# Peptides against a protein of PDB entry 5Z08, part 100

Target 1, 168 residues: chain A of PDB entry 5Z08
Amino acid sequence: RQKDEWAKKTSSLMKQLDWFIGEHLGAMLAAEELGGPVVGELMEIDPDDLSAGFNAHGKLKKATSQPDLDRRQRRIDDIWGPQDEQGQAHKRKRGADEALAASAEMRDLIEQLMNKLVEAGGDNSATYVEIPRESAAARFLVRSKVAMFHPNDARRLRLVDFGRDLDD
Target 2, 222 residues: chain B of PDB entry 5Z08
Amino acid sequence: GLPRLIDAIEEASKIPAKRRQTPIKPTIEKLTTHLYTHGASPDSLLRLADLLTLRNHLDQASLAAITRNLYPSSTVSDEVVLRFIGALGHGQLKPTLALQALFLRWLVMVYHLLENPGVLGQVYGVLFDLLDTAAIRPQLCHLLALVTRRKHVRPFRIQAILTLSRQTGGDPNLTGLLRVFKNYYPEIIVGDATKGRASAFKHPDPQWRQHLDEIQQRRSEA

## One batch from the design tools (peptide; made by RFdiffusion4, then SolubleMPNN)

Design b2_p14_7_s1 (from b2_p14_7, 9 letters changed)
Fold by OpenDDE base, seed 4:
Formats: C-alpha cells, sequence, structure tokens
Structure b2_p14_7_s1 (fold): chain B 168 residues (1-168), chain C 222 residues (1-222), chain A 14 residues (1-14)
C-alpha cells in the first residue's frame, strides 16, 4: 500500500515536471538558444526594457537604436506575436519545433542527472554527467541551483544534493 | 455542460479574434455563469488554469472574467497551483501583471481548499523574489503572509524586506509581511521606516467567500 | 521558474 502510494505520488510529480518543461520552460529555453532573453534573468528585467530587446549575450541592450536588437526581438515576436500575415504560420511551426527540441533536451538532461545521482549511491564524484555543450538547459539548471558544474571541467554537470543541505 | 464550454473556448483560443467565424463572448458568458452557479471540478479547473496561464488569443477581459468566477467545487490540486505560480513575473509569454494580481488574489481566496498547502511553501523563494514588482506586491504579500513558516524566515529575507520597505517609503503590505516574520522571530527590529501602517491582510472579497462556501456546501451534501 | 523546477526535482528525489 505505501509503495503504491509512493509510486502514484512519484508518477504524479513526474507528470507535473513533464508538463512544466513542455508547456512553460521549453519555449523560453528555445528563445534563449536563439539569442533571446536568458531564462530566469528575465524576472529582473523591466517590461519596458524587454521591448528594447537583448544583445547577443542576453543582456539588456541600453535604449540605443541599434538595428540588430530589432531582428532578435522580431524572432520572439514572430514566434509568440499576433499572427498577422501568411508567413507567420511557418515561423510559428519553427518556433514550436524549437520549443519541442529544447523541452526534449531538458527532459533528457534531467533524466541523466537523476539517474547518475541514483547510481552513484552517495559518491559525489560519480554523479557527474558529461554534456556535449553548455546549453540553455544546462545553464538554467545551474542558475536555478538545481545543478552545478565540476569546478575544473565545465563539460561535467551534477545535481545538487538537496538532502544534505537540510541537516546543516 | 462545463467540459463542452471549455472545449469551445480552447478551440477559439487558438484563433486570433479577427479570424474567428463566431464571437467568443457569448460562450465566455455561458462559462462564467456556469462557474458562478456550479463551480469548477478539479479536471475543469486544470483546463481553465491552462487557458488563463498559457499564451493564447483570448482577450484580457475574458481572462479576467474567468478568473473572477473561478470557484472550485472541490479541492485545488498542486498542478493547478503550480500553473498559476509559473505564470508570475516579467516576460512576453507571461500574462499581464494585472492578470497575475488576480491569480494571486485567487490563490489567497482558495488557500483553504488546497490539497497540499505545503506546495506554496516549496515555491516560497519564487514568490518572495517578486516582491519588487509593485503591481502584484499587495496580493503577493497577502499570499506570503499565509504561506510563511519559521523555515522561510531567514536573515537575508528579513534584510530584503527591510531594504525594499525603505525603498518604497514603507509599503504597508511589506510592513504587514514583516509583522508575520516577527511572529516567528520577535527580536526582528522593525526600523523607523516601518513604523507606518501595516496591512491586516483581510479577506479580499467577502462576497466571493460567501458564494464559494455555498458552492462547497452543495458538494458536501451530495 | 527555476525554483519551481528545483522543487519538483527535489520532491521526486525525496
Amino acid sequence: as target 1 above (168 residues)
Amino acid sequence: as target 2 above (222 residues)
Amino acid sequence: MGDVLRQLIEEILS
């Protein structure tokens, strides 16, 4: 009975996680990969500053009229803006495909990180996942304090052990 | 029934208002009337939370009308709560700050119906980090006042409230939240800048509460 | 959003 309740709870949580990644996070991660705003840092950005667009580093461009800002903000607006003309359907499909790809990458990365944590049996050195690139997904997990990079190797990522920090 | 109304609105939400063959407003009015009379089941509540929090082609007036009539007929799941929390903050894909304030107000009014009130305590940091957003601060402080436990009252958060209180000229909602913190740590010195009026965090809408109680009572009798 | 994700992961691992 307790195992069945635990299994149901875990299944419910996994569904919530999958939903959160797919419906909320994936689109924002895709925007970040396309040179849009950095996920999580956007919460510190004034809505008026969002309209000014972001530089290639995801930093708020100061209100200077530089034309390159308009292109990237247009992409976000093209993905998420009102459907005016015929060409927007193809852009929306591309945006949806990129959001799905980003969601899949995040799901896979979290799954690998969780599996390594379980397999390591408490050995922190064995909990690292090798990542092929510093993706928006990887950066987001680090910014969220869910994961951390190896101090000497930015290609190695591990989950933060949440259990130990409660006892300290 | 309610599911058919939600189906029609979901389909309409995919299409820009200018391209809809039929006006959606009559269907929204039927939905809000149904919600006012019967409330929303857990399944319907989840679907409505998606309509309210995910970007679609529904107008702000319709979204606000649904939110104002979002009476749960039963409990509120963690999944529903997390949808509303995920919709908070700044971003082009997020609901307007006005709508976010309505969501926070709703969470305050249905807090006693949460299946797991602890879920809000788990996302406490997300809520707390939004206190600098003036448009949602009143409702956010009220929600935090309900959610705050001893484990959340940390030195850095005390300092953050004190700093923000000074910067805002002593916002009464921040003073109210600091008073809640002081219940757990009486030694917290509310600086001179906070000697002002504190919010009492009264129920936002007594009529809404009464109507919710009537809907909930009908469930207990069935 | 990051805190929501962190919490969901923490609850799954707990």
Scores: peptide ipSAE 0.235, ipTM 0.417, DockQ to the pose 0.563
Fold by OpenDDE base, seed 5:
Structure b2_p14_7_s1 (fold): chain B 168 residues (1-168), chain C 222 residues (1-222), chain A 14 residues (1-14)
Amino acid sequence: as target 1 above (168 residues)
Amino acid sequence: as target 2 above (222 residues)
Amino acid sequence: MGDVLRQLIEEILS
């Protein structure tokens, strides 16, 4: 009975988490990845407010050749570039796609962090997830005090210990 | 007069110090004294900008002394500004980073005398891309703080400053620039890494400003 | 938002 109630509660909470990530965080994380405002504890960024605030008028000179920076800059230029009517639809679609991608990245990261915590069986050294890059998702989790970096390795992220043994 | 002093220095700048028939230092001292007393006309400023920014055989101390005494008697043209901007960054043909920092400081101090302040806005990207250069960052942030308008505050630049701020351990000058950005976009959250002390971008040299004002006033009375 | 996320995760892990 208690296990079933826990399972139901956990399932319900996971659905709420998924909803929260998808509906609220995804767009903001995408904006941060695209060089927008940092997602803070109190910031509700309406994607529309972000789009309205950043007027596209400025010759984005090609920043130097880091391929990832170039790709990011292209994404920014495409999202924040001049709005002709056809460009707006493509821009909205691309913004939505980036929000979905950011949501997926956050979900995957949280899942990995939770799985590692469960697998570690109380060994704090085994709770670290290796992250390929410092993402907006990873940074947000750290700012939110949900996760922490390894003190000697910024590529390792773990959940903050909330004082509960998962084995209970 | 000032043109003759510049002529002599221009000729000397073409020759290595060891091959000069006469020491240039006395001529530099005369030039700096003249600049301190009378300032430089627009034409003289352009010539001096070329001497300061183009590769020549003048020593760094002489170049720094000229820069420290580079009081405009009138306005500063776009051409003069662009000479100094063109001299920024890395390269064998470019001035030292120490001298570049003095140029940026000078641009800050004479910003109100620019014929067209918008010229700096046109080269905003060039200036912004140099923020990773630690040696010039303080003066560069100050100049950018003066130049920044809403059109310059872009997502990629916000992120670039945030990233660089993290990498530098929260450079106060970058935090100051982020505050300027926040004036245009209040929704910019300066993360905890930037809760540190921000630069107020105060005038770099109040005495220099006062002396500049005295030179400028003499022009209005003439 | 960070607090909400933290709370949700804490509740899941509780």
Scores: peptide ipSAE 0.237, ipTM 0.328, DockQ to the pose 0.302; fails the geometry check
Fold by OpenDDE base, seed 1:
Structure b2_p14_7_s1 (fold): chain B 168 residues (1-168), chain C 222 residues (1-222), chain A 14 residues (1-14)
Amino acid sequence: as target 1 above (168 residues)
Amino acid sequence: as target 2 above (222 residues)
Amino acid sequence: MGDVLRQLIEEILS
């Protein structure tokens, strides 16, 4: 009974997660991959600071000039902008396709991270997923404090142990 | 008539109170009485919007009295709306936050009379960015609740409301606005901050609404 | 959004 309730709850939460990824994160992650704004807590930073992007080490680059902010905002607007004329339809379709791709990448990454956590059986060394690249998805998970990189290998990502790491 | 009263007030508004030859208060009272009885035409509304939103020498009590009696006799133009929106925020040239709250309340109460409700949707970002201003937040959330459409419900705005809700200890107005967002995206996870009481965004002044309806009805009969 | 995602994942893993 408890296992069934847990399974139902988990299934419901997974559906919510899938929806959240598909409807909210995917397009923003796609925008980030396309050189748009950074997704997550950094969006609370002054838009001027967000223009800096991330270096290969996840550090905020120096704020680029105002024109790059306008370019990023335009890209967001291109992805999320109103359905005006024919040219916007193609941009929207492309944006939608990129959003779907980003959503799929995020879903796959989260699934792998969760599966590794379950498979590891408490061995933290076995919880790492090997990522082919530092994607917007991976960066977002790290910024969100959901995942962390291996200290010595940026190609290895694991879930943060919310139960253990908060009590330590 | 109303235009002559506005003329007198406009001229008086250019002069500091101490340098006026005549007290303006009797003219303000005549204006507010006229507005209460007949409402303001679109042209008069625009002139009054300028008096209310532009820096002048009118006292805050007079400005508040005009705002509380600013009954449209017909529709509210985009230009009038934009005057009030342009008056929002911080700055030495801006009206007081108390007066801004009255403007937002007015916009809520006359929302159904806007010639183009979409104009508020066009300035949605400007309104949304003011949510951190506590003094105007209640009325601002109410206005946003009316204005919000699916196109405005963006992830960054969802996050901004959630963050601000946490920072404010779960302001009921923010929770109310988030519920409006959830109508468009039911899957929005409302964190613990939103489990609290939400504002229902009830009409701010039922008596004012009733009186407005009476003024509007007279127009339809003329 | 990061907080929302974190909360969802935390709830799933709980």
Scores: peptide ipSAE 0.232, ipTM 0.343, DockQ to the pose 0.305; fails the geometry check
Fold by OpenDDE base, seed 2:
Structure b2_p14_7_s1 (fold): chain B 168 residues (1-168), chain C 222 residues (1-222), chain A 14 residues (1-14)
Amino acid sequence: as target 1 above (168 residues)
Amino acid sequence: as target 2 above (222 residues)
Amino acid sequence: MGDVLRQLIEEILS
């Protein structure tokens, strides 16, 4: 009974996590990978904003200095307005594809981190995942205090032990 | 039925208003009428939460009208709650602050119907960090007043509220939240700037509550 | 955003 309730709860939480990554986090991670703002320091980035590109300072290339409401409406209008159907469709598709790729990378990384934690059976040395690059996903997990790099190897990432670190 | 109305609105939400063949307003009115009469099932509630929280082509008046009539016929799942929490804050993808205030008000009004009230306690930090946003602060403080437990009352949060209270000239909602904190830590000194009137966090809409109770009662009889 | 993610993961691992 308790195992079944735990399994159901865990499954529900995993679905929520997947949704959160796909609908909210993916676009922001994609923006960071494309030289946009660091996730958590700046405003949420629309997949459509990814199509506008970023300047050398990681800021969205603004066309004109209109107020934030007008910018949102103009961005909605620029995103959704009667621009020439073919060029806008390609830019939107590219932004959506980058957001999907970033979401997939984050999901895969979290899954690997969780699997290693379970497999390690309490051995902290065995909980590290090797990451091929310092991705926006990896950096975000560290900034969020979800994961930590190995002290001697930035290519090794592990989940923070929420059970032990709360007691210190 | 309600699912067909949601289907029509979902399809319309993908298309800019100027490119729609048919005005969406009549369908929104049918939806809101249905919601007022019967409420939303858990499945319908999730779909509506997505329509309200995700960026689409629906106008703000339509989104507000749906939110004002978002009566749950049953319980509110963690998934639905997290949709609304995820929609809070500043960002181009986020709903307007006016709509976020309506979401927070809704969460306050349906708090007793949450399948797991603890889910809000889990995202307490996210909610707390938004207290500097004046447009949503009244409803946010009310929600935090319901959610706050001893584990949330930390020294850094006490100091943050005290600082923000001084900066706002003693916002009554912040003073109200500090009183909730004092229930767990009586030694909290409310500074001179907070000696003012505190919000009592009364129910935001008694008529809405009564109508919700009528919808919920019909479920128990079925 | 980071707090939401952290909390979801924490709850899954608890």
Scores: peptide ipSAE 0.233, ipTM 0.410, DockQ to the pose 0.546; fails the geometry check

Design b2_p14_7_s2 (from b2_p14_7, 10 letters changed)
Fold by OpenDDE base, seed 2:
Structure b2_p14_7_s2 (fold): chain B 168 residues (1-168), chain C 222 residues (1-222), chain A 14 residues (1-14)
Amino acid sequence: as target 1 above (168 residues)
Amino acid sequence: as target 2 above (222 residues)
Amino acid sequence: MGDVLRQMIEEILK
């Protein structure tokens, strides 16, 4: 009952949040996951720049085809290498797919965090979501002061209590 | 004097044009000439704001002519501002969108003469919610660009502008407003919307500004 | 971006 009432009251705001994630955060989170700049440091990532690759310093790197890079790094290089017209279309598609995946991950994570907060009924110990990995999404939420890691377990993430934690 | 001209127009505004015993046009011309020469006092501005914003039998050309000559001789009160803001949007009792655009343009041009510029900040939400109205959007964006403070730049408004920008194919006025928002929050990713042509929100009428300055100077010397 | 997201979430949770 309470979850349903909360969901109903927040439905409009959740739609706005969903849109914001999809239109603005997804590409940046994808870039960060792909070794690009940390979200918040480079605010203007052209989706077309998502096709050019980032170096270890978060700068646009010319696609150096190094053959032995891990599958994720290969995906980055494949997304970012100089490709003929057909290759550019595939790169744009892959970049779009990674942005969609990052958006979905962020949406799911926020939903889980919010659900746990509602279910916990004020018990801070019950508000933690177990995350499978430290994702760009998780890091972004922490940097944004939206979420906090458990002090002893970096696999546990909770929403910042915007109501109570200001008084302690 | 100006009060007598306003009296005559107020009385005429109550009567349909076809039933008026005398043409109102000569009186409107006298009014606009007087306004052009001397401007309007705060009291006269309030009365004229009521004539412009309330439903009456004045023709659109007369209302537009009054608005184009609505030079304040001094300051603009909150009450006058609120009359014009209350006249915005859709409704059977509201002025035409063309006239609303002139009101918004006027507010932009007299913004520096407001007794309390903060009054527009208080009605920021009302103005912002009208951005979907294409006919008044250019002037709304300009006014919002002047009024916007950090407290107004909220996530939902950022999102609303971005959504509307996409829906409108990147209206330059919305892009301009987003740039204003970005000044308060540099982290706002405007994407391709900032790459597009943005309105610079230049003064709508430099000649009108010059003439206003002349009217304002005469008051300081008296 | 982070501030925007935070404010949105804060508004949802209030």
Scores: peptide ipSAE 0.249, ipTM 0.368, DockQ to the pose 0.347
Fold by OpenDDE base, seed 4:
Structure b2_p14_7_s2 (fold): chain B 168 residues (1-168), chain C 222 residues (1-222), chain A 14 residues (1-14)
Amino acid sequence: as target 1 above (168 residues)
Amino acid sequence: as target 2 above (222 residues)
Amino acid sequence: MGDVLRQMIEEILK
């Protein structure tokens, strides 16, 4: 009952959230997973700078020939590189697939986190979601102060209780 | 001169704004203009550090304005540094975290003018223990990146940063600091939580740097 | 973006 009422009341907001995740966040999360910039930082990343890819230091690599750094740089270049017709379709498809996957992961994670919060009925110990990995999605939620890892278990994530932290 | 302006502000700082006979803002503006034009001597820096770090009745905007114009005309003493370090952290008597961030930024920008850069290394633990304070973490990591030496890179600190990095979802500033650590110990494995972007710790304000250099050049010609 | 997400989630949870 409470879950259904909450779901109905929040349906419009959830749709907006889903849209935001799909249209704005998914691609950036995918880029982060691929070794791109961290989501939520003021990426004044010039689109032109995105095309040059990122070194292991998160800096734009100058085109120096080191082969192993080439794979991650190629992935970023593959996501943001200039559209040559044939290779671009595969790159776009892969980038789109990664963005979709990241969006789905974020949606699922947020849904699980919210569901656990509602189900816990105020028991903070019951609000933790087990995550299979530290994804870009999970990290973003933590950076955004939306979620928190369990102090002793990085596989456990919970929503921040926004109501309690304001009263302290 | 600058000492007289500081005197006036010190006296005004003892009095609540509502009880002041004259607005302090014009005097603050004169001070900041003077600082911008001439910089602050070591003695003036110490006095200003006290005004900035000790609890008084100056408003946050005035304190921030002074901090933004706190150009040293010469060197920065250990005493001045320690005033700012002592002002860091949580406490009712401490400056706001926003102001603390400005202090840390200032220390970064004047690091090359410290009489003894080693003083920051001596208080490394104090600085390091504040990394959990999110509001000052960016500037704190930058300062630590400058200060860190091999002696500071210890297993417990590596683990602490790794743990905090996980807890913060891979804060780029922490990742940047871990990279600095890795320069001393290449074998440090930065876990998956740190695979994200690292801060490059670029100079916070190139214009401020240029202006500081101009002030410092006038000293060398005198 | 993180702030936007946070605000949206906060609004949902209110």
Scores: peptide ipSAE 0.241, ipTM 0.369, DockQ to the pose 0.259
Fold by OpenDDE base, seed 5:
Structure b2_p14_7_s2 (fold): chain B 168 residues (1-168), chain C 222 residues (1-222), chain A 14 residues (1-14)
Amino acid sequence: as target 1 above (168 residues)
Amino acid sequence: as target 2 above (222 residues)
Amino acid sequence: MGDVLRQMIEEILK
């Protein structure tokens, strides 16, 4: 019974977590991966904001931004930007695709971290996940105090043990 | 001259390497040789900053070679600084973290040539928020150590660096930055995790400095 | 947002 209640509670919480990642974090993580602000500085990033790009301060480019930063974005757009109205739709679609990809990466990373924690059976050395890159997702988890890097290897990430720190 | 070399590289940067009619490597070598001998004027420096910081089809080795030879013949404008700052962080449109580390190292080495050192203080938050990026942290801490003033040392940043220091097992660069903070607020308790060896933030490349000084001296004699 | 995520994960792991 208690295990079933825990399983149900855990399942419900996992669904909420999945929703939170998909609806809120994905776009922000994608923005960070596109060179936008660090997740947490902007509460809501519209996918359309991803298409507008970010200034050197990680703020949304407003039309009144310093002409020099706008020049940089224009040059990027001149090199890589699609020319036509279809290009704006493609930019929006790309922004949405990047948000989806970032959400998937975050979900996968959290799942791996949780699985390793469970599998380790209390061995802290076995709780590390090897990450292929330092992603926005990984950094966000560390900033959020959810995860920590191995002190000697930034490619190894583990969950913060929330359970043991209460009993010591 | 240097402007023509930059023109050729700018045009080549728009085209994938496999589609270029002529190899760009000889032009890059001419550019780096010119930069090593004469340095870059403010105008050339801005153009080169764009080449280095904008997504283009130049290979990483070429970008790194340009960065390693990016000697200013004069001052460094705010615009140039902001190009490099804007290139920092994660992003598909951003330069590689390895190249970003070279940019930060460059900013450290040319800090005394900035037209307005205060520009870095204005973007202090942007720099500080990147401290969690391990690949650029050493150079970033060094730059922050130069830029930090009392106004930047805030409780939330003190807590952030302490937290990050714990999370990294006491990164010596973070400990070095905390020591800079402590110069402004002696009451900052550097926790046990920070009792380790702090970075002294020595000049990254004494030979590069010497060569820069030689280039700068030629300007004063002209 | 980080605090929310942390809280959610903490609740899952309790």
Scores: peptide ipSAE 0.249, ipTM 0.352, DockQ to the pose 0.345
Fold by OpenDDE base, seed 1:
Structure b2_p14_7_s2 (fold): chain B 168 residues (1-168), chain C 222 residues (1-222), chain A 14 residues (1-14)
Amino acid sequence: as target 1 above (168 residues)
Amino acid sequence: as target 2 above (222 residues)
Amino acid sequence: MGDVLRQMIEEILK
């Protein structure tokens, strides 16, 4: 009953959150997973930027006017980068697929975190979600102060209790 | 002596704290005092490694106290090293990440006493694959900085460090490890995000080192 | 973006 009432009351907000994840966070999280910048350093990442790849700095490979640095980085990428001989079209498709995957991962993680919070009924020990890996999604939630890791287990993540943590 | 103290703690470790007839804390204090004064023999180190790495009923404070006083009086065997390496990572049977960080710190501090430093090179992949675990990353990078040889610096690992460094916003420990890699492959571009302060991988506890040296010196005189 | 996400989640949890 309480879960259903909560779900109904939050349905509009959840749709907005889902939209925000899909339209804004997915590409950035995908960029972070692909070795791009940490989410929050770049405001917007185009899927085409994902296909262009990131330099050693996690920045978009700009056509930097310094040919020697670019040549060395290209050599490194050619030697050690994925041999993606895949044409520009395949790279773009891959970037879009990674953005969708990252969006799905973030959605699922948030949903699990919220569900555990509701199910725990105020027991903080029961609010933890077990995460398979330290994903870009998980890291972003922690950096945003939305979630926190268990003090003794970095595979356990919970939502920050915005109600109780204000009183301590 | 030390063996009797270990015996008592091993027996107590099998029993939940609430069911123990006697408090274990005084025995732990005797153990840690003995370790601080005399160090641990190779045989005692192995027994203590099992006590520290295997699931038992000892409290985290006691395990941490033993680890902080785990001075080798002699060398550290491959078997002891492998017990600590086997305790790393995630799993219900694994020690806490906080304790794992102490184990890695210990391995760094006793690296020069390993009977075969090459044993860490053999498990290099296991160590490397744990770099994504933030709680142990600082000590893990330091250990890897000591262990890394040319044979370990492979293209996929270079890419993995570069990727993880970007994902972490340029963790100084990863930057430090990447500099070690760059010593073998100078062509590795440590990006401007890695122009940040690389960890110098200084000895984590100079006082512990000094006390270890005193214990080791007594062995050479005996 | 983190602040926006936090605000949205906070509103959902209210």
Scores: peptide ipSAE 0.250, ipTM 0.341, DockQ to the pose 0.257

